# Ledger of designs, part 140: peptides against a protein of PDB entry 3JWR

Target 1, 323 residues: chain A of PDB entry 3JWR
Amino acid sequence: TRELQSLAAAVVPSAQTLKITDFSFSDFELSDLETALCTIRMFTDLNLVQNFQMKHEVLCRWILSVKKNYRKNVAYHNWRHAFNTAQCMFAALKAGKIQNKLTDLEILALLIAALSHDLDHRGVNNSYIQRSEHPLAQLYCHSIMEHHHFDQCLMILNSPGNQILSGLSIEEYKTTLKIIKQAILATDLALYIKRRGEFFELIRKNQFNLEDPHQKELFLAMLMTACDLSAITKPWPIQQRIAELVATEFFDQGDRERKELNIEPTDLMNREKKNKIPSMQVGFIDAICLQLYEALTHVSEDCFPLLDGCRKNRQKWQALAEQ
Target 2, 298 residues: chain A of PDB entry 3JWR as posed
Amino acid sequence: TRELQSLAAAVVPSAQTLKITDFSFSDFELSDLETALCTIRMFTDLNLVQNFQMKHEVLCRWILSVKKNYRKNVAYHNWRHAFNTAQCMFAALKAGKIQNKLTDLEILALLIAALSHDLDHRGVNNSYIQRSEHPLAQLYCHSIMEHHHFDQCLMILNSPGNQILSGLSIEEYKTTLKIIKQAILATDLALYIKRRGEFFELIRKNQFNLEDPHQKELFLAMLMTACDLSAITKPWPIQQRIAELVATEFWEQGDQVGFIDFVCTQLYEALTHVSEDCFPLLDGCRKNRQKWQALAEQ

## One batch from the design tools (peptide; made by RFdiffusion4, then SolubleMPNN)

Design b2_p10_5_s1 (from b2_p10_5, 6 letters changed)
Fold by OpenDDE base, seed 1:
Structure b2_p10_5_s1 (fold): chain B 323 residues (1-323), chain A 10 residues (1-10)
Amino acid sequence: as target 1 above (323 residues)
Amino acid sequence: EEALDISKFL
């Protein structure tokens, strides 16, 4: 395609020029081509291209395939969300110095997972999929969409000309796919809520050890969630804009719940309760986000900008909730 | 205190 030719021939700017190492990064000003260039830079600067002998054209095709398999008619869970998740992962690995704590296979898997974690998202949550009796709900009982996202990820990785993992041994390939699957499934917030207590307790007791395989898996899951939710850490203008996108998608679901399922949506998905967004954001930060970024900062102090951003945005949302 | 139905961010 013309898009592939343009991407493959383009000079890839440095991470410094692209500012992709910054936790404060915003993609709002970037074209789709520039987001693809940023993605190439992430793979290159993490040494993934060199270590796993990726062909440049194959990587370019894979990135474009991933981007193409996000829906354009979904307000939030689209390519830009996946791209921002991956950028936060890159920043956490580089600026947050988590790269030195992980294997190259784990880093490879996390980056692929971050880019792929919401593939073919339909703009509705697992509860809606289940209640609507969608065919996917017959295939999977739990984490319905996350299983679908992984299936889409696997399909793309196995598609002709998209095989970025062809340089791996059979053992490395199996390991990578296992980690990708676990990482994508970890983005189900229901699983996060179920597992986070173990992680926080290990940190609190100073018993956290990345050399333990179980604790390593747990950490990778927490890191994925931290990157997936990273919009809450962004500078206020960015945070506010992303919150509007999330609200739009949730209100669209709520409208469908009324029309298709004949149910009253919850406050979060009720368009008429838009005035509750600030208080709901404070509640979300307190219930889900703060402890996660605190724990992550204990693993690596260089991740503090995520925690600081989250705290600052809590104050901003609280101020709006009081007006 | 309405339990934040956090299940909805999924």
Scores: peptide ipSAE 0.078, ipTM 0.806, DockQ to the pose 0.111; fails the geometry check
Fold by OpenDDE base, seed 5:
Structure b2_p10_5_s1 (fold): chain B 323 residues (1-323), chain A 10 residues (1-10)
Amino acid sequence: as target 1 above (323 residues)
Amino acid sequence: EEALDISKFL
């Protein structure tokens, strides 16, 4: 395709030029081509291209395939969300200095997972999929969408000309796929809620050890969630705009819940309750986000900008809630 | 005892 030719021939700017190492990064001003260039830079600067002998054209094709398999008519859970998740992962690895704590295979898996974690998202949550009796709900009982996302990820990785993992040994390939699957499944917030207590307790007790395979797996899951939720950490103008995208998608679901399921949506998805968004955001930050970024900062102090951003946005949302 | 609706991601 012309898009592939353009991408493959383009000079890839430095991470510094692209500002992809910044926790404050925004994609709003970037074209689709520029997001793809950023993605190439992430793979390159993490030494993934060299270490796993990726062909440039194959990587370009894979990136474009991943992007293509996000829906354009979904307000939030689209390519830009996945791209921002991956950028946060890159920033956490580089600026947050988590790279030195992980293997190359783990880094490879996390980056692929971040880009792929919401593939073919339909703009509705697992609860809606279940209640609507969607065919996917017959295949999976829990984490329905996350299983689907992984299936889509695997499909792309195995597609002709998209095999970015072809340079891996059989064992490396199996390991990478296992980590990708675990990382994508970990983005189910229900699983996060179930598992986070163990992580927080390990941190609190100063017993956290990345050399323990179980704790490593737990950390990778928490890191995925931290990147997936990273919009809450962004500078206020960026945060506010992303919150509007999220609200749009949720209100669209709520409208469908009324129309298709004959149910009253929850406040979060109720367009008529728009005035509750600030207070709901404060609640979300307190219940879900703060402890995670606090714990992540304990693992690596260089991740503090994420925590600081989250705290600042809490104040902004609280001020709006008091009006 | 979390009063948060996590429907956002579920």
Scores: peptide ipSAE 0.074, ipTM 0.808, DockQ to the pose 0.124
Fold by OpenDDE base, seed 2:
Structure b2_p10_5_s1 (fold): chain B 323 residues (1-323), chain A 10 residues (1-10)
Amino acid sequence: as target 1 above (323 residues)
Amino acid sequence: EEALDISKFL
């Protein structure tokens, strides 16, 4: 395709030029091509291209395939969300110095997972899929969409000309896929809620040890969530804009819940309760986000900008809630 | 603890 040719032939700017090491990064001004260039830079600067002998054209095709398999008619859970998740992962690995704590395979898996974690998202949550009796609900009982996302990820990875993992040994390949699956499944916030207590307790007790395989898996899950939710950490103008996208998607679901399921949506998904968004955001930050970024900062103090951003946005949302 | 709207998590 022309897009592939353009991408493959393009000079990839430095991470510094692209600002992809910044926790404050915004994609709003970037073209789709530029987001793809950023993605190439992430793979390159994490030494993934070199270490796993990725062909440039194959990587380019894979990136474009991933992008193509996000829906354009979904307000939030689209390519830009996946891209921002991956960028936060990159920033956490580089600026947050988490790269030094992980293996190359784990880093490879996390980056692939971040880009892939919401593939073919329908703009509705698992609850809606279950209640609507969608065909996917017959395949999976829990984490329905996350299983689907992984299936889509696997499909792309196995597609002709997209096999970015072809340079891996059989064992490396198996390990990578395992971690990808775990990481994508970890983006189910219901699972996060179930598992986070163990992570926080380990941190609180100063017993956290990445050399323990179980704790490593737990950390990767928490890191994925931290990147997935990273919009909450962004500078206020960016946060506000992303919150509007989230609200739009949730309201679209709520509208469908009324129309298709004949139910009254929850406040979060109720267009008529838009005025509650600030207070709901405060509640979300307090209940979900703050402890996560605090714990992450305890693992690596260089991740503090995420926590700081989250705290600042809490104040902004609180001020709006008080009006 | 305030009741959390878990819609975002389901």
Scores: peptide ipSAE 0.071, ipTM 0.802, DockQ to the pose 0.108
Fold by OpenDDE base, seed 3:
Structure b2_p10_5_s1 (fold): chain B 323 residues (1-323), chain A 10 residues (1-10)
Amino acid sequence: as target 1 above (323 residues)
Amino acid sequence: EEALDISKFL
């Protein structure tokens, strides 16, 4: 395609020029082509292209295939969300110095997972899928959408001309797919809520050890969630704009819940309760986000900008909730 | 305490 030719022939700017190492990064001013260039730079600077002998054209095709399999009519859970998740992962690995704590296969898996974790998202949550008796709800009992996202990820990875993992041994390939699956599934916040207590307790007791395979797996799950939720850490103007996209998608679901299921939506998805957004954001930060970024900062102090951003946005939302 | 609507995440 013309798009592939343009991408493959383009000079890829440095990570410094693209500012993709910054936790404060914004994609708002970037074209789709520029987001793809940023993605190439992430793979290159993490040494993934060299270490796993990725062909440039194959990587370009894979990136474009991933982008194509996000829906454009979904307000928030689209390519830009996946791209921002991956950028936060890259920043956490580089600026946050987490790269030095992980294997190359783990890094490879996390980056692929971040880009792929919401593939073919339909703008509705697992609860809606289940209640609407969607065909996907018959295939999976738990983490319905996350299983679907992984299936889409696997389909793309196995598609002709998209096989970025062809340079791996059979054992490396199996290991990578296992980690990708676990990482994508970990983005189900229900699983995060279930597992986070173990992580926080290990941190609190100063018993956290990444050399332990179970604790490593737990950390990768927490890191995925931290990147997935990273919009909450962004500078206030960026945070506010992303919150509007999230609200739009949730209100669209709420409208469908009324129309299709004949139910009153929750406050979060109720368009009539938009005035509750600031207080709900404070509640979300307190219940879900703060402890995670605190714990992550304890693993690597260089991740502090995520925690600091989250705290600053809490203050901003609280001020709006008091008006 | 108003139960946090975690539907954003579930």
Scores: peptide ipSAE 0.074, ipTM 0.805, DockQ to the pose 0.106; fails the geometry check

Design b2_p10_5_s2 (from b2_p10_5, 4 letters changed)
Fold by OpenDDE base, seed 5:
Structure b2_p10_5_s2 (fold): chain B 323 residues (1-323), chain A 10 residues (1-10)
Amino acid sequence: as target 1 above (323 residues)
Amino acid sequence: SEAFDISALL
């Protein structure tokens, strides 16, 4: 395609030029081509292209295939969300110095997972999928969408000309796919809620050890969630704009819940309760975000900008909730 | 303060 030719022939700017190492990064000014160039840079600077002998054209095709399999009519859970998740992962690995704590296969898996974790997202949560009796709800009982995202990820990875993992041994390939699956499934907030207590307790007791395979898996799950939710850590103007996209998608679901399911939506999805957004954002930060970024900062102090951003945004939302 | 309903995120 013309898009592939343009991407494959383009000079890939440095990570410094692209600012993709910054926790404060915004994609708002970037074209789709520039987001793809950023993605190539992430793979290159993490040594994944070299270590796993990725062909440049294959990587380009894969990136474009991933991007194409996000829906354009979804306000938040689109390519830009996946791209921002991957950028946060890259920043956490580089600027947050987590790269030195992980294997090359774990890094490869996390980056692929971050880009792929919401593939073919429909702009509705798992609860809606269940209540609407969608065909996907018959295939999976729990983490319905996350299973679908992984299936889409696997489909793309196995598609002709998209096989970025062809340079891996059979064992490396199996390991990578296992980690990708676990990482994508970990983005189900229901699983996060179930598992986070174990992680926080290990940190609190100073018993956290990445050499333990179970704790490693737990950490990768927490890191995925931290990157997935990283919009809450962004500078206030960026965070507000992303919060508006999230609210739009949630209100669209709430409108569908009223129309299609004949139910009153929860406050978070109720357009009529938009005035509660500031207080709900404070609640979200307190219930979900703060402890995660605190714990992540204990694993690597260089991740502090994520925690600091979250705290600053909490203050901003609280000030709005008091008005 | 009302407990944040996280069910909408699930």
Scores: peptide ipSAE 0.227, ipTM 0.873, DockQ to the pose 0.097
Fold by OpenDDE base, seed 1:
Structure b2_p10_5_s2 (fold): chain B 323 residues (1-323), chain A 10 residues (1-10)
Amino acid sequence: as target 1 above (323 residues)
Amino acid sequence: SEAFDISALL
């Protein structure tokens, strides 16, 4: 395709030029081509292209295939969300110095997972999928969408000309796929809520050890969630705009819940409750976000910008809730 | 403060 030719022939700017190591990064001004160039730079600067012998054309095709399998009619859970999740992962690995704590296979898996974690997202949550009796709800009992996202990820990885993992041994390939699956499934907030207490307790007791395989798996799950929710950490103008995208998608679901399911939507998905957004954002930060970024900062102090951003946005939302 | 309804995120 012309798009593939253009991407494959383009000079890839440095990470510094692209500002992809910044926790304050915004994609709003970037074209789709520039987001793909940023993604190539992430793979290159994490040494993944070299260490796993990726062909440039195959990587380019894979990136474009991933981007193509996000829906354009979904307000928030689209390619830009996946790209921003991956950029936060890259920043956490580089600027947050988490790269030195992980294996090359774990880094490879996390980057693929971040880009792939919401593939073919439909702009509705797992609860809606269950209540609508969607065919996916018959295949999976829990984490319905996350299983679907992984299936889409696997389909793309196995597609002709998209096999970015072809340089791996059979053992490395199996390990990588296992970590990708675990990382994508970890983006189910229900699983985060279930598991986070163990992580926080390990940190509190100063018993956290990345050499323990179970604790390593737990950390990778928490890191995925931290990157997935990273919009809450962004500079205030960026945060507000992303919050509007999230609200739009949630209101679209609420409208469908009324029309298709004859259900009264929760306040978060109720368009008539738009005035509650500031207080709901404060509640979200307190219930879900703050403790996660605090714990992550204890694992690596260089992740502090995520925590600081979250705290600053809490104050901004609180000020709006008081008006 | 009204308890944040986490169920909407699930």
Scores: peptide ipSAE 0.193, ipTM 0.866, DockQ to the pose 0.096
Fold by OpenDDE base, seed 3:
Structure b2_p10_5_s2 (fold): chain B 323 residues (1-323), chain A 10 residues (1-10)
Amino acid sequence: as target 1 above (323 residues)
Amino acid sequence: SEAFDISALL
């Protein structure tokens, strides 16, 4: 395609030029081509291209295939969300110095997972899929969408000309796919809520050890969630704009719940209750985000900008909720 | 203040 030719022939700017090591990064000013260039830079600077012998054209095709399999008519859970998740992962690995704590296979898996974790997202949550009796709800009992996202990820990875993992041994390939699956499934917030207590307790007791395979798996799950939710850490103007996209998607679901299921949506998905957004954002930060970024900062102090951003946005939302 | 309904995110 012309898009592939343009991407494959383009000079890839440095990570410094692209600012992709910054936790304050915004994609709003970037074209789709520039987001793809940023993605190439992430793979290159994490040594993944060299270590796993990726062909440049294959990587370019894979990136464009991943981007193509996000829906354009979904307000938030689209390519830009996946790209921002991957950028936060890259920043956490580089600026947050988490790269030094992980294997190359773990890093490879996390980056692929971050880009792929919401593939073919439909703009509705697992509860809606279940309540609407969607065919996917018959295939999977729990984490319905996350299983679907992984299936889409696997389909792309196995597609002709998209096989970025062809340089791996059979054992490396199996290990990588296992980690990708676990990482994508970890983006189910229900699973996060279920598992986070163990992570926080290990941190609180100063018993956290990344050399323990179980604790390593737990950490990778928490890191995925931290990157997935990283919009809450962004500078205030960026945070507000992303919150509007999230609200739009949730209200679209609420409108469908009324129309298709004949139910009154919860406040978070109720367009008529948009005035509650500030207080709901405070509640979200307190219930889900703060402890995670605190714990992550204890694992690596260089991740502090995520915690600081989250705290600052909490104050901003609280001030709006008091008006 | 009403507790944040986490169930809407699930």
Scores: peptide ipSAE 0.185, ipTM 0.862, DockQ to the pose 0.095
Fold by OpenDDE base, seed 2:
Structure b2_p10_5_s2 (fold): chain B 323 residues (1-323), chain A 10 residues (1-10)
Amino acid sequence: as target 1 above (323 residues)
Amino acid sequence: SEAFDISALL
């Protein structure tokens, strides 16, 4: 395709030029081509292209295939969300110094998972999929969408000309796919809520050890969630704009819940409750985000900008809730 | 203050 030819022939700017190492990064000014170039840079600077012998054209095709399999009519859970999740992962690995704590296979898996974790997202949550009796709800009982996202990820990885993992041994390939699956499934916030207590308790007791395979798996899950939710950490103008996208998608679901399911949506998905957004954002930060970024900062102090950003945005949302 | 309904995120 012309798009592939343009991407494959383009000079990839440095991570410094692209600012993809910054926790404050914004994609708002980037073209789709520039987001793909950023993605190539992430793979390159993490040594994944070299270590796993990725062909440049294959990587380019894979990135474009991943991007193509996000829906354009979904306000938030689209390619830009996946791209921002991957960028936060890259920043956490580089600037947050998490790279030195992980294997190359774990890094490879996390980056693929971050880019793929919401593939073919429909702009509705698992509860809606279940309540609407969607065909996917017959295939999976829990983490319905996350299972679908992984299936889409696997489909792309196995598609002709997209096989970025062809340089791996059979054992490396199996390990990578296992970690990708676990990482994508970890983006189900229900699983996060279920598992986070173990992580926080290990941190609190100063017993956290990445040499333990179970604790490593737990950490990768928490890191995925931290990157997935990273919009809450962004500078206030970026945070506000992303919050509007999230609200738009949630209100679209609420409108469908009224029309298709004949139910009153929860306040978070109720367009008539738009004035509650600031207080709900404070509640979200307190219930979900703060303790996660605190714990992550205890694992690596260089992740502090995520915690600091979250705290600053809490103050901003609280000030709006008091108006 | 009503507890944040996290169920909407699930």
Scores: peptide ipSAE 0.186, ipTM 0.862, DockQ to the pose 0.098

